Peptides against a protein of PDB entry 5A53. Designs and how they scored, part 70

Target 1, 230 residues: chain A of PDB entry 5A53
Amino acid sequence: LVENVKQALFIPGQSCNKNLHDIMVDLSALKKPDMKRFNRKNDIHPFEDMSPLEFFSEKNDCSLMVLMTSSKKRKNNMTFIRTFGYKIYDMIELMVADNFKLLSDFKKLTFTVGLKPMFTFQGAAFDTHPVYKQIKSLFLDFFRGESTDLQDVAGLQHVISMTIQGDFQDGEPLPNVLFRVYKLKSYKSDQGGKRLPRIELVEIGPRLDFKIGRIHTPSPDMVTEAHKKP

## One batch from the design tools (peptide)

Design b1_p30_2_s3 (made by RFdiffusion4, then SolubleMPNN; from b1_p30_2, 11 letters changed)
Fold by OpenDDE base, seed 2:
Structure b1_p30_2_s3 (fold): chain B 230 residues (1-230), chain A 30 residues (1-30)
Amino acid sequence: as target 1 above (230 residues)
Amino acid sequence: EKEEWLKKIEELEKKKKAGRVSDDESDIVK
């Protein structure tokens, strides 16, 4: 079964800056080899006109897109877009807080390209609240694709942790989502006893705190079509 | 094994969220 791994396209917007570029490079490295990046800035305003994104989705055969923009109102904004049949399915703005860390801020570790990360989600709202459910769905789609729950534990290299920063009530501002990436290190204890290998989690980056911005939700018809397994 | 690791990760994240694990315990190159 050829896993229909969703391809991602990273697009620098007209207002893309160095920080966003660096974030784009580091985040996209986790999606290798199933990732493309544009080197040129594109003047795209997805909440005004989605047609350019649909065009790029089709031309690049990418069902995932990330648009990098920055303004005073939406600093370090990563707009995550999913398409179905090269039409916009959903969109969400995730603004990276200024406390971000790049891969260069962490100890250089060797990684095998193409290993799928394990996910952990902290916060009940990931299963109950529509916005956080969309975020959960998006990131699972982005990094795992349609892969079945049979994660080969033997191939587990990376853990992506997503945490809702705080508790909130209805009508309150949505807390940030804390994005963290860890590498699993297994230590063989040389002591000849059946001691379980000591596994440690090492943060490898990037470290991103996402502020939630604007959202486009799919039509009920598109939801139905997207859930129809071929 | 996988479930124990998930629990350990969840516990580590809970400790980080609670401020009990300093970000300094991360292998961040200072």
Scores: peptide ipSAE 0.020, ipTM 0.506, DockQ to the pose 0.017
Fold by OpenDDE base, seed 3:
Structure b1_p30_2_s3 (fold): chain B 230 residues (1-230), chain A 30 residues (1-30)
Amino acid sequence: as target 1 above (230 residues)
Amino acid sequence: EKEEWLKKIEELEKKKKAGRVSDDESDIVK
């Protein structure tokens, strides 16, 4: 079975700055080898006109896209886009808070390219709230792709943790999503003849706190068509 | 083993969410 791994395209928008570029580089490193990056800035406003993104999706054969933009209203904005049949399926703006950390801020750890991350989701809303369900689905699609549970265990090198920062009620602003990446370290602890494997988590970056922005949800027809693909 | 490991990670992240584990305990190079 050829794993139909979804390819990602990272696009610097016209307002992309150094910080966003650095974030883009670090986040895209987790998607290697299934990632392309544009070097040129593109003037794309996905919530005004989606056509350029559909064009890029088709031309690059990428069903995942990330647009990097920044403004006063939407600082450090990563717009995550999914396409189906090269048409926009959904979009979500995730604005990176200023407290971000890059891979260079962490101790350099070697990792094997192409190993799939394990995901952990903290917060009931990931299973109940439409927006957080979309975020969960998006990140699973983005980094895990089509994988079996068995392959996920055998290739376990790192963990992506996504945490909803707080509890919220209806009508309240949606809490940020805390994105963390850890490498698994297995230590053989020889305590008293019982070799219990001690697993430690070491944060490797990037560290991103995502503020949720605008969302585009798929049409009911596109949802139906997307679920029909085996 | 996988389930126990997942539970351990979930517990660690719950502790972080609760502010009981500072992000500063990470191997952050200052």
Scores: peptide ipSAE 0.021, ipTM 0.560, DockQ to the pose 0.017
Fold by OpenDDE base, seed 1:
Structure b1_p30_2_s3 (fold): chain B 230 residues (1-230), chain A 30 residues (1-30)
Amino acid sequence: as target 1 above (230 residues)
Amino acid sequence: EKEEWLKKIEELEKKKKAGRVSDDESDIVK
């Protein structure tokens, strides 16, 4: 089965800064080889006019896009966009908190390009709250793709953990989503003849705390079409 | 095996969320 792996396009916005560029490089490294990056800044305001993104989706054959912008109100903003039929399906602003860590901040552990990460989600709201459901869906689409194959645990090198930072009530600001990436290390413990594989999780980065911003939800018609299995 | 891993990750993340696991246990090269 040719896995229909969704391609991602990373777009520096006009206000893209060095920090966002570095974050973009590190996050996109996890999406290799199924990613493209623009080197030029593009003046795109997706919540005002979505047409440039639809154009880029079609021209680059990418159903995933990430726009990198920064302002005083929306610092280190990563707008995640999904398209269906090269039309905007949904969008979400995820602002990276200043406490971020890059891959260079961690011990360089080589990862094999093209291995799909395992995901873990911590927080009931990922299954109940519409915004967190969208985030869960987005990140699964972004990194996992449509793989039906039981990824042999032996081939599992990476775990992406997404945690809702706290509990919240209706009407309260939505807690941040903590994005963490781990490499699985298997140690053969020779203790007592039983080779119990000791597996350790080593954080490899990037470390990102996402503050939730603006959201565009898909039309009911697009939801119906996107769920139609061909 | 996969389920045990998921449980271990969930426990680690719960400990981190609770502030009981310092970020210092990460091999962060300062």
Scores: peptide ipSAE 0.021, ipTM 0.542, DockQ to the pose 0.017; fails the geometry check
Fold by OpenDDE base, seed 5:
Structure b1_p30_2_s3 (fold): chain B 230 residues (1-230), chain A 30 residues (1-30)
Amino acid sequence: as target 1 above (230 residues)
Amino acid sequence: EKEEWLKKIEELEKKKKAGRVSDDESDIVK
């Protein structure tokens, strides 16, 4: 089954600043060609009223949305939204820490647009903790689009790494998620007859440390409906 | 091949998380 590639819509909120705009540009570049960006700021408060986002999802045929807002309490906030049938499925606030790096901060490497990245997840909580499961699901959904069984390893150029920053106990604040993007360089090492492909990872950006904010989880009914579509 | 690549990436990320590979070894244009 060719799963249709999910389209992403990037929305500047009313409080969107230059840093968020730059982050939006760089992150959305990884989603090309399957992305749209609004040029105008929109006054959207998704945790108060989700209706504007549902409207934008339907109008733009986008099942993925990212709202860019910034406040004193929620600085550099990227609200990631998924829709199902143009209704809100889930939402998560991911606040970008001030130590972020843009694509311009890294050596410009030529990359082929439209190649699906490989993902790596570091931290057991990505498979056990509900919030980190949602993050894992979200990012896989955001960048992989169609699960083509033909993950032609020969076509693998990019790796997205997501790491939980440290250990945590119940009741403690959830550690940040470290988002890193690498280009794979394969070197044929002629060393000693065993063609062990030497793989080097070159960071290409953006570099984002995500602080976890507010979360909206899907209703059980929506979970059931979303899993019924093969 | 894919499994070996994944293992190598996981090892590299584990080393980075452990602070053994400086994020500064990233070809960051200073």
Scores: peptide ipSAE 0.020, ipTM 0.551, DockQ to the pose 0.017

Design b1_p30_2_s4 (made by RFdiffusion4, then SolubleMPNN; from b1_p30_2, 12 letters changed)
Fold by OpenDDE base, seed 4:
Structure b1_p30_2_s4 (fold): chain B 230 residues (1-230), chain A 30 residues (1-30)
Amino acid sequence: as target 1 above (230 residues)
Amino acid sequence: EKEEFLKKIEELEKQKKAGRVSDDESDIVK
């Protein structure tokens, strides 16, 4: 089965700053080789006009897009966009909190490009709440693709952890999503002749706390079409 | 092995959420 890995396009918006650029570089590195980045700023306002994103989706054959913008109201905003048939399927604004860490803030570890991460999700809302379900779906789609094949543990290099920061009730502001990336390290423990492989997790970055912003949900018709596997 | 590993990650992230483990202590899951 040729895994149709979804391609991602990272787009600096007009208000993209150095921090967002650095975050874009680091996050997009996890999507290599299935990633493109624009070098020029683009004046795109996806919640006002989606047509430029649909154009870019088609032109670049990318079903995933990330728009990098920043304002006083929406600081360090990463708008994640998915398309279906080069039409906008869904969008979500995820604003990176100021406590972010870049790959340069962690120990440089060798990373094999192209290995799919394992995901862990912490928080019941990832399975029950529509917004967190969208986030879960988005990140799985973004980094893992549609392959349901249980990746062999032998091929596991890194884990992406997503945690809902706290509990919340209906009508309360949605807690942030904590994005963490870990690398698996296998150590041969020489203790007592039984070489039990010790597996350790080491955070490798980036470290991102996402504040949830605006959301565009797909139309019921698009949901139906997207679930029709040809 | 995979399931045990996932459980360890989940436990660590729960501890982070609970404020019991600093970000620094959670950098390495033993």
Scores: peptide ipSAE 0.020, ipTM 0.520, DockQ to the pose 0.018
Fold by OpenDDE base, seed 5:
Structure b1_p30_2_s4 (fold): chain B 230 residues (1-230), chain A 30 residues (1-30)
Amino acid sequence: as target 1 above (230 residues)
Amino acid sequence: EKEEFLKKIEELEKQKKAGRVSDDESDIVK
């Protein structure tokens, strides 16, 4: 079965700054080899006109896109877009908080390119709340693709953790999503004759706290089409 | 093994959320 690995396109918007560029580089490194980056800034306003993104999706054969923009109201904004049939399926703005860390801020650990990370989600809202369900779905699509085949733990090198920062009630602002990336280190502990494999998690970056912004939800028709198995 | 590993991650993230594990124990190159 050819794993239908979704390709990602990273697009600098007109207001893309150095911080967003650095974040883009580091986050996109986790998507290699299934990633393209534009070098030129593009004047795209996806919540006003989606046509340019649909055009880029089709021309680059990318069903995942990330638009990098920054303003006073939406600082360090990463708009994550999914397409189906090169039409916009959904969009979500995730603004990176100023406390972000780049790969260069962590100990450089060698990792094998192309290994699919395991995901962990902390917070009940990832399974119950529509917005957090979309975030969960988005990140699973972004890094794992459609195949739910649990890669054997033996081949697992990376873990992506997503945590909802706190509890919230209806009508309250949605808590941030804490994005963390870990490398698994297996140590043979020589403790007491039983070689219990000790697995340690080492944070490798990037470290991103996502503030949730605007959302575009798919039409019921597109949901039905996207769930049609060929 | 996988379940134990997932449990360990959940515990680590719970500790981080609770502010008990300083982000400093991340091997941040100081």
Scores: peptide ipSAE 0.021, ipTM 0.560, DockQ to the pose 0.017
Fold by OpenDDE base, seed 2:
Structure b1_p30_2_s4 (fold): chain B 230 residues (1-230), chain A 30 residues (1-30)
Amino acid sequence: as target 1 above (230 residues)
Amino acid sequence: EKEEFLKKIEELEKQKKAGRVSDDESDIVK
């Protein structure tokens, strides 16, 4: 089955800065080859007018978009957008904390382009809380697509870990989501005549702590239609 | 092996969440 891998479009907003550009480059590298990046800034305000994003979705045949903006109120903001039929399905603002690390901050490791990452999610809220469920769904959709074949396990080279930073109660601010990327290293250690495969995880970056911002949720009708597509 | 690996990742991430392991110490999972 040829998986219809969702294409992503990375869009620098008008307020895109160097840090966001670097983050965009590094995060988008994980989506290669199924990624496009604009090199020009675009004045887009998705929570005010969604029409430009719908236009870009259709024009570029991208059902995933990431808008890079920064302001005093929303510093290092990555707005993740999904479309269905080139109409906005959902949106979420994820603001990158200042403690971010780029790929250049880690030991450069070779990776094969196009291999799907494995995901790990830490925090019960990823399965129960609507916002974290959306985040989980978004990132799975973004990097794995809808079909995870067993063949993806054989080609596993890296793991994306997403952790909810702390516990929270109803009415409390939502904890950040810690985004980490690890490469799997297999070492054959010959210890005592038994080749024990040793697997090591090496963080490769980027390292991103996401503060949750504004959210747009799909209409019940769009949810129903999105689930009907095989 | 893969399952043990995943368990180890989950444990490390739990330790990070709990503030017991620094980000630097978690760069390499052995």
Scores: peptide ipSAE 0.018, ipTM 0.458, DockQ to the pose 0.017; fails the geometry check
Fold by OpenDDE base, seed 1:
Structure b1_p30_2_s4 (fold): chain B 230 residues (1-230), chain A 30 residues (1-30)
Amino acid sequence: as target 1 above (230 residues)
Amino acid sequence: EKEEFLKKIEELEKQKKAGRVSDDESDIVK
C-alpha cells in the first residue's frame, strides 16, 4: 500500500527574513522526509496571482505549499496552500507571533524522522467555525495524511497540540491558534508492584502562536472533487 | 485540559498495547 503522503514545498518569498527562515526549517523538520525547500527567494503574491504556486505545485509534485513572507502589516506570515490537481484548493495566512520558540530553545530530544504525529485540538470552533475547520483540516493533511496504519500507531512519539486562544463571538477578531509540539515519554513507575505506564509530555518545539490572516476557500466544485478521491 | 489530554493519551497508549488502532486525534473541547 503506497501511502499517499502529501508532499510539502516550502517557498521563501521575497520578504523572507532570518526568523521566518528558522521557523521554516524547524516546522519543515516535522514534515521530513516528505518536504522540499527552495533556497532562492521567489516574488509570489498568492492572493493577487495564484499561477506561480500552481506552477510550483505541478513542477515539484507537491500538493502542500508554505510561502514565507514578512511585512509591517503581515509580520512572519506563513501562507499555507493546498492544491488539488495542481490547482489551488485553499489558502490561509498564519502569522507567527514574536513570542515564537525554535527547536534550539528546547532540550534536544532525538526524534525519528517520518513518524506521524498525533493531533489534539482544543476549542469547539475547530468543529463548528469554517475558518478553524479549515485550519484543522489543513494541519491534519499537512502532517498526518489520510491513512493511519498500525505502524503509525506503534511509532507514535509526537503530539501536535492546537489550541484556540480564548472564546470569541461572531464579528470579533478570530483568536490565535497556539501550535505546540510534544514528545511522549513513557515512564515505568513501580508503584506497589503494578507497573503503571506513566506518560509525560515534553515540549520539543517549535512553539508558534498563529494569528489568522487572509483566507481563500475552495470552490464548491473543487470540494466535491476532492472528497471523491478514494 | 492537560489532565484530560494526558488521560486520552494514556487511553490511546493502552489501546496501542492491546493492538487496537485508535484514532490518533484527541479533541479536547474547552
Scores: peptide ipSAE 0.072, ipTM 0.548, DockQ to the pose 0.039; fails the geometry check

## One batch from the design tools (peptide; made by RFdiffusion4, then SolubleMPNN)

Design b2_p8_3_s1 (from b2_p8_3 with H2E W8P)
Fold by OpenDDE base, seed 2:
Structure b2_p8_3_s1 (fold): chain B 230 residues (1-230), chain A 8 residues (1-8)
Amino acid sequence: as target 1 above (230 residues)
Amino acid sequence: SELRSKPP
């Protein structure tokens, strides 16, 4: 049994500012049509009380949530939450650095809504380090879209690149994750009278550098249940 | 493996 596409709920927190709102709009645009947004601020502190998020997950039938908050300690914070059976599965704080770029900062390119992006991950830690493994899992799950048996390369419009910013050793602060979005642009090049197919990657935004914050991980039992094949 | 959102 294939599950339906996971729906995302974007929630402005009480401390949500204009920048976070704009980031929310742009990131959520990549999740269309499988996203909802709240227009009102909600006072939610997920690392203190998870119950409001579980309530919203169930009420909105959204197994993906993103809480937008900002404080002096956690500026431009996007808390990504996943649920299993409307209970919190995992959470991660990803704080957007001030050097972010919005979709409006790039050349407007039309894209088809609802197409699954291809992901690229740069950095060995995405496969070895538990935090980066969670980030990889989260983003792949968040943007998975419809399960198509045919990865029609011809239908590929977006590439999302996630890069760990530099090497790190045990005990060092975790490097930021560089989030970049590209559109595949097909050209016919005329080289010497031969029209050759050419594909270029064009950055379309948003451009986000994520600083890693707090994390909540599921129990081993919940992991087992959430990965059970029917 | 893919993460499910609900029990089967």
Scores: peptide ipSAE 0.491, ipTM 0.934, DockQ to the pose 0.930
Fold by OpenDDE base, seed 5:
Structure b2_p8_3_s1 (fold): chain B 230 residues (1-230), chain A 8 residues (1-8)
Amino acid sequence: as target 1 above (230 residues)
Amino acid sequence: SELRSKPP
Protein backbone atom coordinates (compact mmCIF):
# COMPACT_ATOMS: atom_id res chain seq x y z
CA LEU B 1 0.00 0.00 0.00
CA VAL B 2 1.41 3.37 -1.00
CA GLU B 3 0.70 5.91 1.71
CA ASN B 4 -0.90 9.19 0.79
CA VAL B 5 1.31 12.28 0.68
CA LYS B 6 2.20 13.37 4.20
CA GLN B 7 0.31 16.49 5.23
CA ALA B 8 1.99 19.27 7.16
CA LEU B 9 0.37 21.34 9.91
CA PHE B 10 1.89 24.72 10.74
CA ILE B 11 1.08 25.81 14.29
CA PRO B 12 1.71 29.29 15.68
CA GLY B 13 2.79 28.96 19.30
CA GLN B 14 1.83 31.48 21.94
CA SER B 15 5.10 33.36 21.39
CA CYS B 16 4.79 33.43 17.59
CA ASN B 17 5.77 36.86 16.24
CA LYS B 18 5.33 38.58 12.87
CA ASN B 19 8.67 37.36 11.54
CA LEU B 20 7.84 33.75 12.37
CA HIS B 21 4.41 34.17 10.86
CA ASP B 22 5.93 35.44 7.62
CA ILE B 23 8.48 32.60 7.62
CA MET B 24 5.65 30.13 8.26
CA VAL B 25 3.65 31.49 5.32
CA ASP B 26 6.62 31.33 2.96
CA LEU B 27 7.89 27.90 4.00
CA SER B 28 4.39 26.43 3.97
CA ALA B 29 3.87 27.76 0.43
CA LEU B 30 6.50 25.23 -0.68
CA LYS B 31 4.40 22.43 0.85
CA LYS B 32 1.18 23.36 -0.98
CA PRO B 33 -1.26 21.73 -1.52
CA ASP B 34 -0.29 19.31 1.28
CA MET B 35 -0.35 21.74 4.18
CA LYS B 36 -2.62 23.35 6.75
CA ARG B 37 -1.97 26.47 8.80
CA PHE B 38 -3.57 27.41 12.08
CA ASN B 39 -4.62 31.03 12.34
CA ARG B 40 -4.74 30.98 16.13
CA LYS B 41 -1.88 30.80 18.58
CA ASN B 42 -1.64 27.65 20.67
CA ASP B 43 0.19 27.28 23.97
CA ILE B 44 2.29 24.19 23.22
CA HIS B 45 5.52 23.13 24.89
CA PRO B 46 6.45 19.94 23.01
CA PHE B 47 9.51 19.05 25.11
CA GLU B 48 7.38 19.20 28.27
CA ASP B 49 4.14 17.66 26.98
CA MET B 50 3.77 16.06 23.56
CA SER B 51 0.08 15.16 23.95
CA PRO B 52 -1.33 18.35 22.32
CA LEU B 53 0.74 17.69 19.19
CA GLU B 54 -0.42 14.08 19.03
CA PHE B 55 -4.00 15.34 19.32
CA PHE B 56 -3.47 17.85 16.49
CA SER B 57 -1.79 15.20 14.33
CA GLU B 58 -4.78 12.90 14.65
CA LYS B 59 -7.49 15.58 14.42
CA ASN B 60 -6.00 17.14 11.27
CA ASP B 61 -4.59 13.92 9.76
CA CYS B 62 -1.14 15.52 9.61
CA SER B 63 1.97 13.42 10.22
CA LEU B 64 4.18 16.50 9.83
CA MET B 65 3.95 19.50 12.13
CA VAL B 66 5.87 22.74 12.55
CA LEU B 67 5.49 24.71 15.78
CA MET B 68 6.44 28.39 15.56
CA THR B 69 7.75 29.86 18.84
CA SER B 70 10.14 32.62 19.88
CA SER B 71 11.94 33.41 23.13
CA LYS B 72 15.16 35.13 24.21
CA LYS B 73 16.88 31.73 24.39
CA ARG B 74 15.21 30.26 21.27
CA LYS B 75 14.50 33.11 18.88
CA ASN B 76 12.51 32.32 15.71
CA ASN B 77 12.26 28.65 16.65
CA MET B 78 10.66 26.19 14.25
CA THR B 79 10.07 22.87 15.97
CA PHE B 80 9.68 20.20 13.30
CA ILE B 81 7.66 17.20 14.46
CA ARG B 82 6.90 13.90 12.77
CA THR B 83 4.33 11.38 13.93
CA PHE B 84 3.83 7.68 13.40
CA GLY B 85 0.31 6.46 14.05
CA TYR B 86 -0.37 9.96 15.41
CA LYS B 87 2.30 9.42 18.09
CA ILE B 88 5.44 11.54 18.25
CA TYR B 89 8.22 9.94 16.23
CA ASP B 90 10.83 12.69 16.34
CA MET B 91 11.24 16.40 16.99
CA ILE B 92 13.93 18.96 16.25
CA GLU B 93 14.21 22.66 17.03
CA LEU B 94 15.54 24.75 14.14
CA MET B 95 15.98 28.41 15.01
CA VAL B 96 15.95 30.84 12.09
CA ALA B 97 18.82 33.32 12.20
CA ASP B 98 18.05 37.05 11.87
CA ASN B 99 19.55 37.20 8.35
CA PHE B 100 16.54 35.39 6.85
CA LYS B 101 14.98 36.45 3.55
CA LEU B 102 11.32 36.10 2.60
CA LEU B 103 9.83 35.34 -0.82
CA SER B 104 9.11 39.07 -1.14
CA ASP B 105 12.87 39.75 -1.01
CA PHE B 106 13.35 37.82 -4.27
CA LYS B 107 12.11 38.29 -7.80
CA LYS B 108 8.56 37.01 -7.98
CA LEU B 109 8.56 33.84 -10.02
CA THR B 110 5.55 31.70 -10.70
CA PHE B 111 5.93 28.06 -9.74
CA THR B 112 3.69 25.06 -10.21
CA VAL B 113 2.12 23.98 -6.95
CA GLY B 114 2.66 20.36 -5.98
CA LEU B 115 5.91 19.66 -7.81
CA LYS B 116 8.46 17.69 -5.83
CA PRO B 117 11.69 19.58 -5.15
CA MET B 118 15.09 18.08 -5.72
CA PHE B 119 17.32 18.15 -2.65
CA THR B 120 21.04 18.73 -2.46
CA PHE B 121 22.97 18.21 0.76
CA GLN B 122 26.41 19.72 1.34
CA GLY B 123 28.44 18.35 4.24
CA ALA B 124 29.59 14.83 5.08
CA ALA B 125 27.87 15.02 8.48
CA PHE B 126 24.47 14.64 6.76
CA ASP B 127 25.43 11.00 6.24
CA THR B 128 27.45 10.36 9.43
CA HIS B 129 26.32 12.55 12.34
CA PRO B 130 23.03 11.52 14.02
CA VAL B 131 21.62 15.06 14.27
CA TYR B 132 22.33 15.94 10.65
CA LYS B 133 21.04 12.52 9.56
CA GLN B 134 17.78 13.39 11.31
CA ILE B 135 17.66 16.79 9.57
CA LYS B 136 18.28 15.16 6.19
CA SER B 137 15.63 12.53 6.86
CA LEU B 138 13.17 15.16 8.06
CA PHE B 139 13.44 17.47 5.05
CA LEU B 140 13.39 14.64 2.53
CA ASP B 141 10.28 13.29 4.23
CA PHE B 142 8.67 16.72 4.62
CA PHE B 143 8.94 17.56 0.90
CA ARG B 144 8.70 14.04 -0.55
CA GLY B 145 5.41 14.70 -2.29
CA GLU B 146 3.77 12.07 -4.43
CA SER B 147 5.69 8.86 -4.96
CA THR B 148 6.15 8.92 -8.71
CA ASP B 149 8.30 6.15 -10.17
CA LEU B 150 9.15 8.58 -12.93
CA GLN B 151 11.55 11.15 -11.58
CA ASP B 152 10.65 13.04 -14.70
CA VAL B 153 13.44 15.61 -15.04
CA ALA B 154 10.92 17.49 -17.17
CA GLY B 155 8.89 18.16 -14.03
CA LEU B 156 11.79 19.47 -11.96
CA GLN B 157 11.24 23.12 -11.11
CA HIS B 158 12.74 23.52 -7.65
CA VAL B 159 16.00 22.70 -5.96
CA ILE B 160 16.31 22.88 -2.19
CA SER B 161 19.90 23.14 -1.00
CA MET B 162 20.91 22.32 2.56
CA THR B 163 24.47 23.12 3.62
CA ILE B 164 26.26 22.58 6.92
CA GLN B 165 28.00 25.87 7.67
CA GLY B 166 31.61 24.83 8.20
CA ASP B 167 33.46 22.01 9.91
CA PHE B 168 33.09 21.03 13.54
CA GLN B 169 34.73 18.72 16.05
CA ASP B 170 33.37 16.66 18.90
CA GLY B 171 32.25 18.87 21.77
CA GLU B 172 31.86 21.95 19.56
CA PRO B 173 28.51 23.60 18.85
CA LEU B 174 26.80 22.15 15.80
CA PRO B 175 27.11 24.44 12.76
CA ASN B 176 24.00 26.00 11.27
CA VAL B 177 22.20 24.46 8.32
CA LEU B 178 21.80 26.84 5.39
CA PHE B 179 18.44 26.35 3.68
CA ARG B 180 18.19 27.74 0.13
CA VAL B 181 15.48 27.38 -2.52
CA TYR B 182 16.14 27.72 -6.23
CA LYS B 183 13.99 27.60 -9.32
CA LEU B 184 15.28 26.08 -12.51
CA LYS B 185 14.93 28.62 -15.27
CA SER B 186 15.23 27.43 -18.84
CA TYR B 187 16.58 29.79 -21.47
CA LYS B 188 17.13 29.46 -25.15
CA SER B 189 20.55 30.90 -25.86
CA ASP B 190 21.19 32.03 -29.40
CA GLN B 191 24.84 31.15 -29.82
CA GLY B 192 25.69 31.73 -33.48
CA GLY B 193 22.24 30.75 -34.72
CA LYS B 194 22.14 27.54 -32.64
CA ARG B 195 19.50 27.60 -29.95
CA LEU B 196 21.13 25.77 -27.05
CA PRO B 197 19.03 25.02 -23.98
CA ARG B 198 20.46 26.84 -20.99
CA ILE B 199 19.37 26.18 -17.42
CA GLU B 200 20.01 28.64 -14.61
CA LEU B 201 19.32 28.33 -10.90
CA VAL B 202 17.53 31.38 -9.55
CA GLU B 203 17.12 31.78 -5.80
CA ILE B 204 13.43 32.27 -5.01
CA GLY B 205 13.40 32.05 -1.22
CA PRO B 206 12.81 31.76 1.55
CA ARG B 207 16.43 31.94 2.68
CA LEU B 208 16.85 30.45 6.14
CA ASP B 209 19.88 29.72 8.31
CA PHE B 210 18.89 27.14 10.91
CA LYS B 211 20.53 26.96 14.31
CA ILE B 212 20.00 23.51 15.82
CA GLY B 213 18.25 23.27 19.17
CA ARG B 214 16.71 20.43 21.18
CA ILE B 215 16.01 17.03 19.67
CA HIS B 216 13.71 14.15 20.46
CA THR B 217 14.57 10.80 18.87
CA PRO B 218 12.31 7.77 18.51
CA SER B 219 12.80 4.54 20.40
CA PRO B 220 14.46 1.71 18.46
CA ASP B 221 11.15 -0.14 18.49
CA MET B 222 9.33 2.82 16.97
CA VAL B 223 12.03 3.11 14.28
CA THR B 224 11.51 -0.56 13.42
CA GLU B 225 7.73 -0.19 13.24
CA ALA B 226 7.86 3.01 11.18
CA HIS B 227 10.20 1.44 8.60
CA LYS B 228 8.47 -1.94 8.24
CA LYS B 229 7.70 -2.70 4.66
CA PRO B 230 4.27 -4.16 4.26
CA SER A 1 13.72 3.08 3.70
CA GLU A 2 10.83 5.53 3.75
CA LEU A 3 9.29 6.52 7.05
CA ARG A 4 5.63 5.57 7.23
CA SER A 5 3.11 7.88 8.85
CA LYS A 6 0.79 5.09 9.98
CA PRO A 7 1.01 1.42 10.86
CA PRO A 8 0.22 -0.91 8.01
Scores: peptide ipSAE 0.485, ipTM 0.934, DockQ to the pose 0.941; fails the geometry check
Fold by OpenDDE base, seed 1:
Structure b2_p8_3_s1 (fold): chain B 230 residues (1-230), chain A 8 residues (1-8)
Amino acid sequence: as target 1 above (230 residues)
Amino acid sequence: SELRSKPP
């Protein structure tokens, strides 16, 4: 039995501002059609009480949630939440740096809604460091889309690149994760009478640099249950 | 492995 595509719920927190709203709109556009957004602000503090998120997960049948909050300490904070059986599985705060770019900041390119992005990860820590492993897992899960037997390369439209910004050592602050979205653009170059297929990556946005904040990790038992194959 | 959203 293939599980249905995970639905995402975007939740404006009480401190959600215009910038976060715009970021929410743009990021959620990449998750269409498997996305819901609340229009009302909700006063949710997931690291103090997770029960409201569990309620929303169940009520909306969304196993992915993104809470949009902003404070002086945690500016432009996107809390990514996953649930298992409508219970909190994991959470991570990803704060968007001020240098963000919206879709409107890029050349408007038409894209087909619902196409699965390809991911690229740059940085060894995505495979070794527990926090970056969680981020990798989260984004792959968040944008997985429909399970297709054939990855039709012809259907590949988007590439999402995630890069760890620089090297770090143990005890150092965790580098930001650079989130970039590209569209594959095919050209026929006419060079000397030979039409060579050319593929270019064109950045389409949004451009987000994520600063890592607080993390909640699942219990080992919950990990085991959530990874059980039927 | 893929993370499930619900028990099997």
Scores: peptide ipSAE 0.491, ipTM 0.934, DockQ to the pose 0.928
Fold by OpenDDE base, seed 4:
Structure b2_p8_3_s1 (fold): chain B 230 residues (1-230), chain A 8 residues (1-8)
Amino acid sequence: as target 1 above (230 residues)
Amino acid sequence: SELRSKPP
């Protein structure tokens, strides 16, 4: 049995500002049609009490949630939450740096809604370091979309690139993750009377640099159950 | 492996 496409719920926190709202709109546009947004602010503190998020997960049938909050300590904070059986599986705070770019900062390109992005990950830590492994897992899961047998290259429209910003050693602060979105643009090049297909990557936004904050990890038992094949 | 959202 193929599981249904995971639905995402975007939740403005009480401290949600205009910048976070704009970021929420742009990031959620990439998750259409499998996305819901709340229009009202909700007073949720997921690292103090997870119960409201579990309630929202069940009530909205959303196994992906993004809480938008901002404070002096955690500016432009996107808390990404996943649930298993409507219980919290994992959480991670990703704070958007002030150098962000919105979709409006790029050339308007038409795109088909609901196409799966291809991911690229730059940095060995995405495969070795627990935190970056969680980030990789999260984004792959968040944008997985519909499992179609027609996974053919012909359906590829978007590339999402995630890069660890620089090297780090044990005990050092974790480098930011650079989030970039590109559209594949096909051209016919005429080279000496031969029309060769040419593909170019065009950045479409949003452009986000994520600073890593607090993390909640699942129990080993929850990991086993969540990866159990029927 | 892929993460499920619900028990099987």
Scores: peptide ipSAE 0.483, ipTM 0.932, DockQ to the pose 0.932

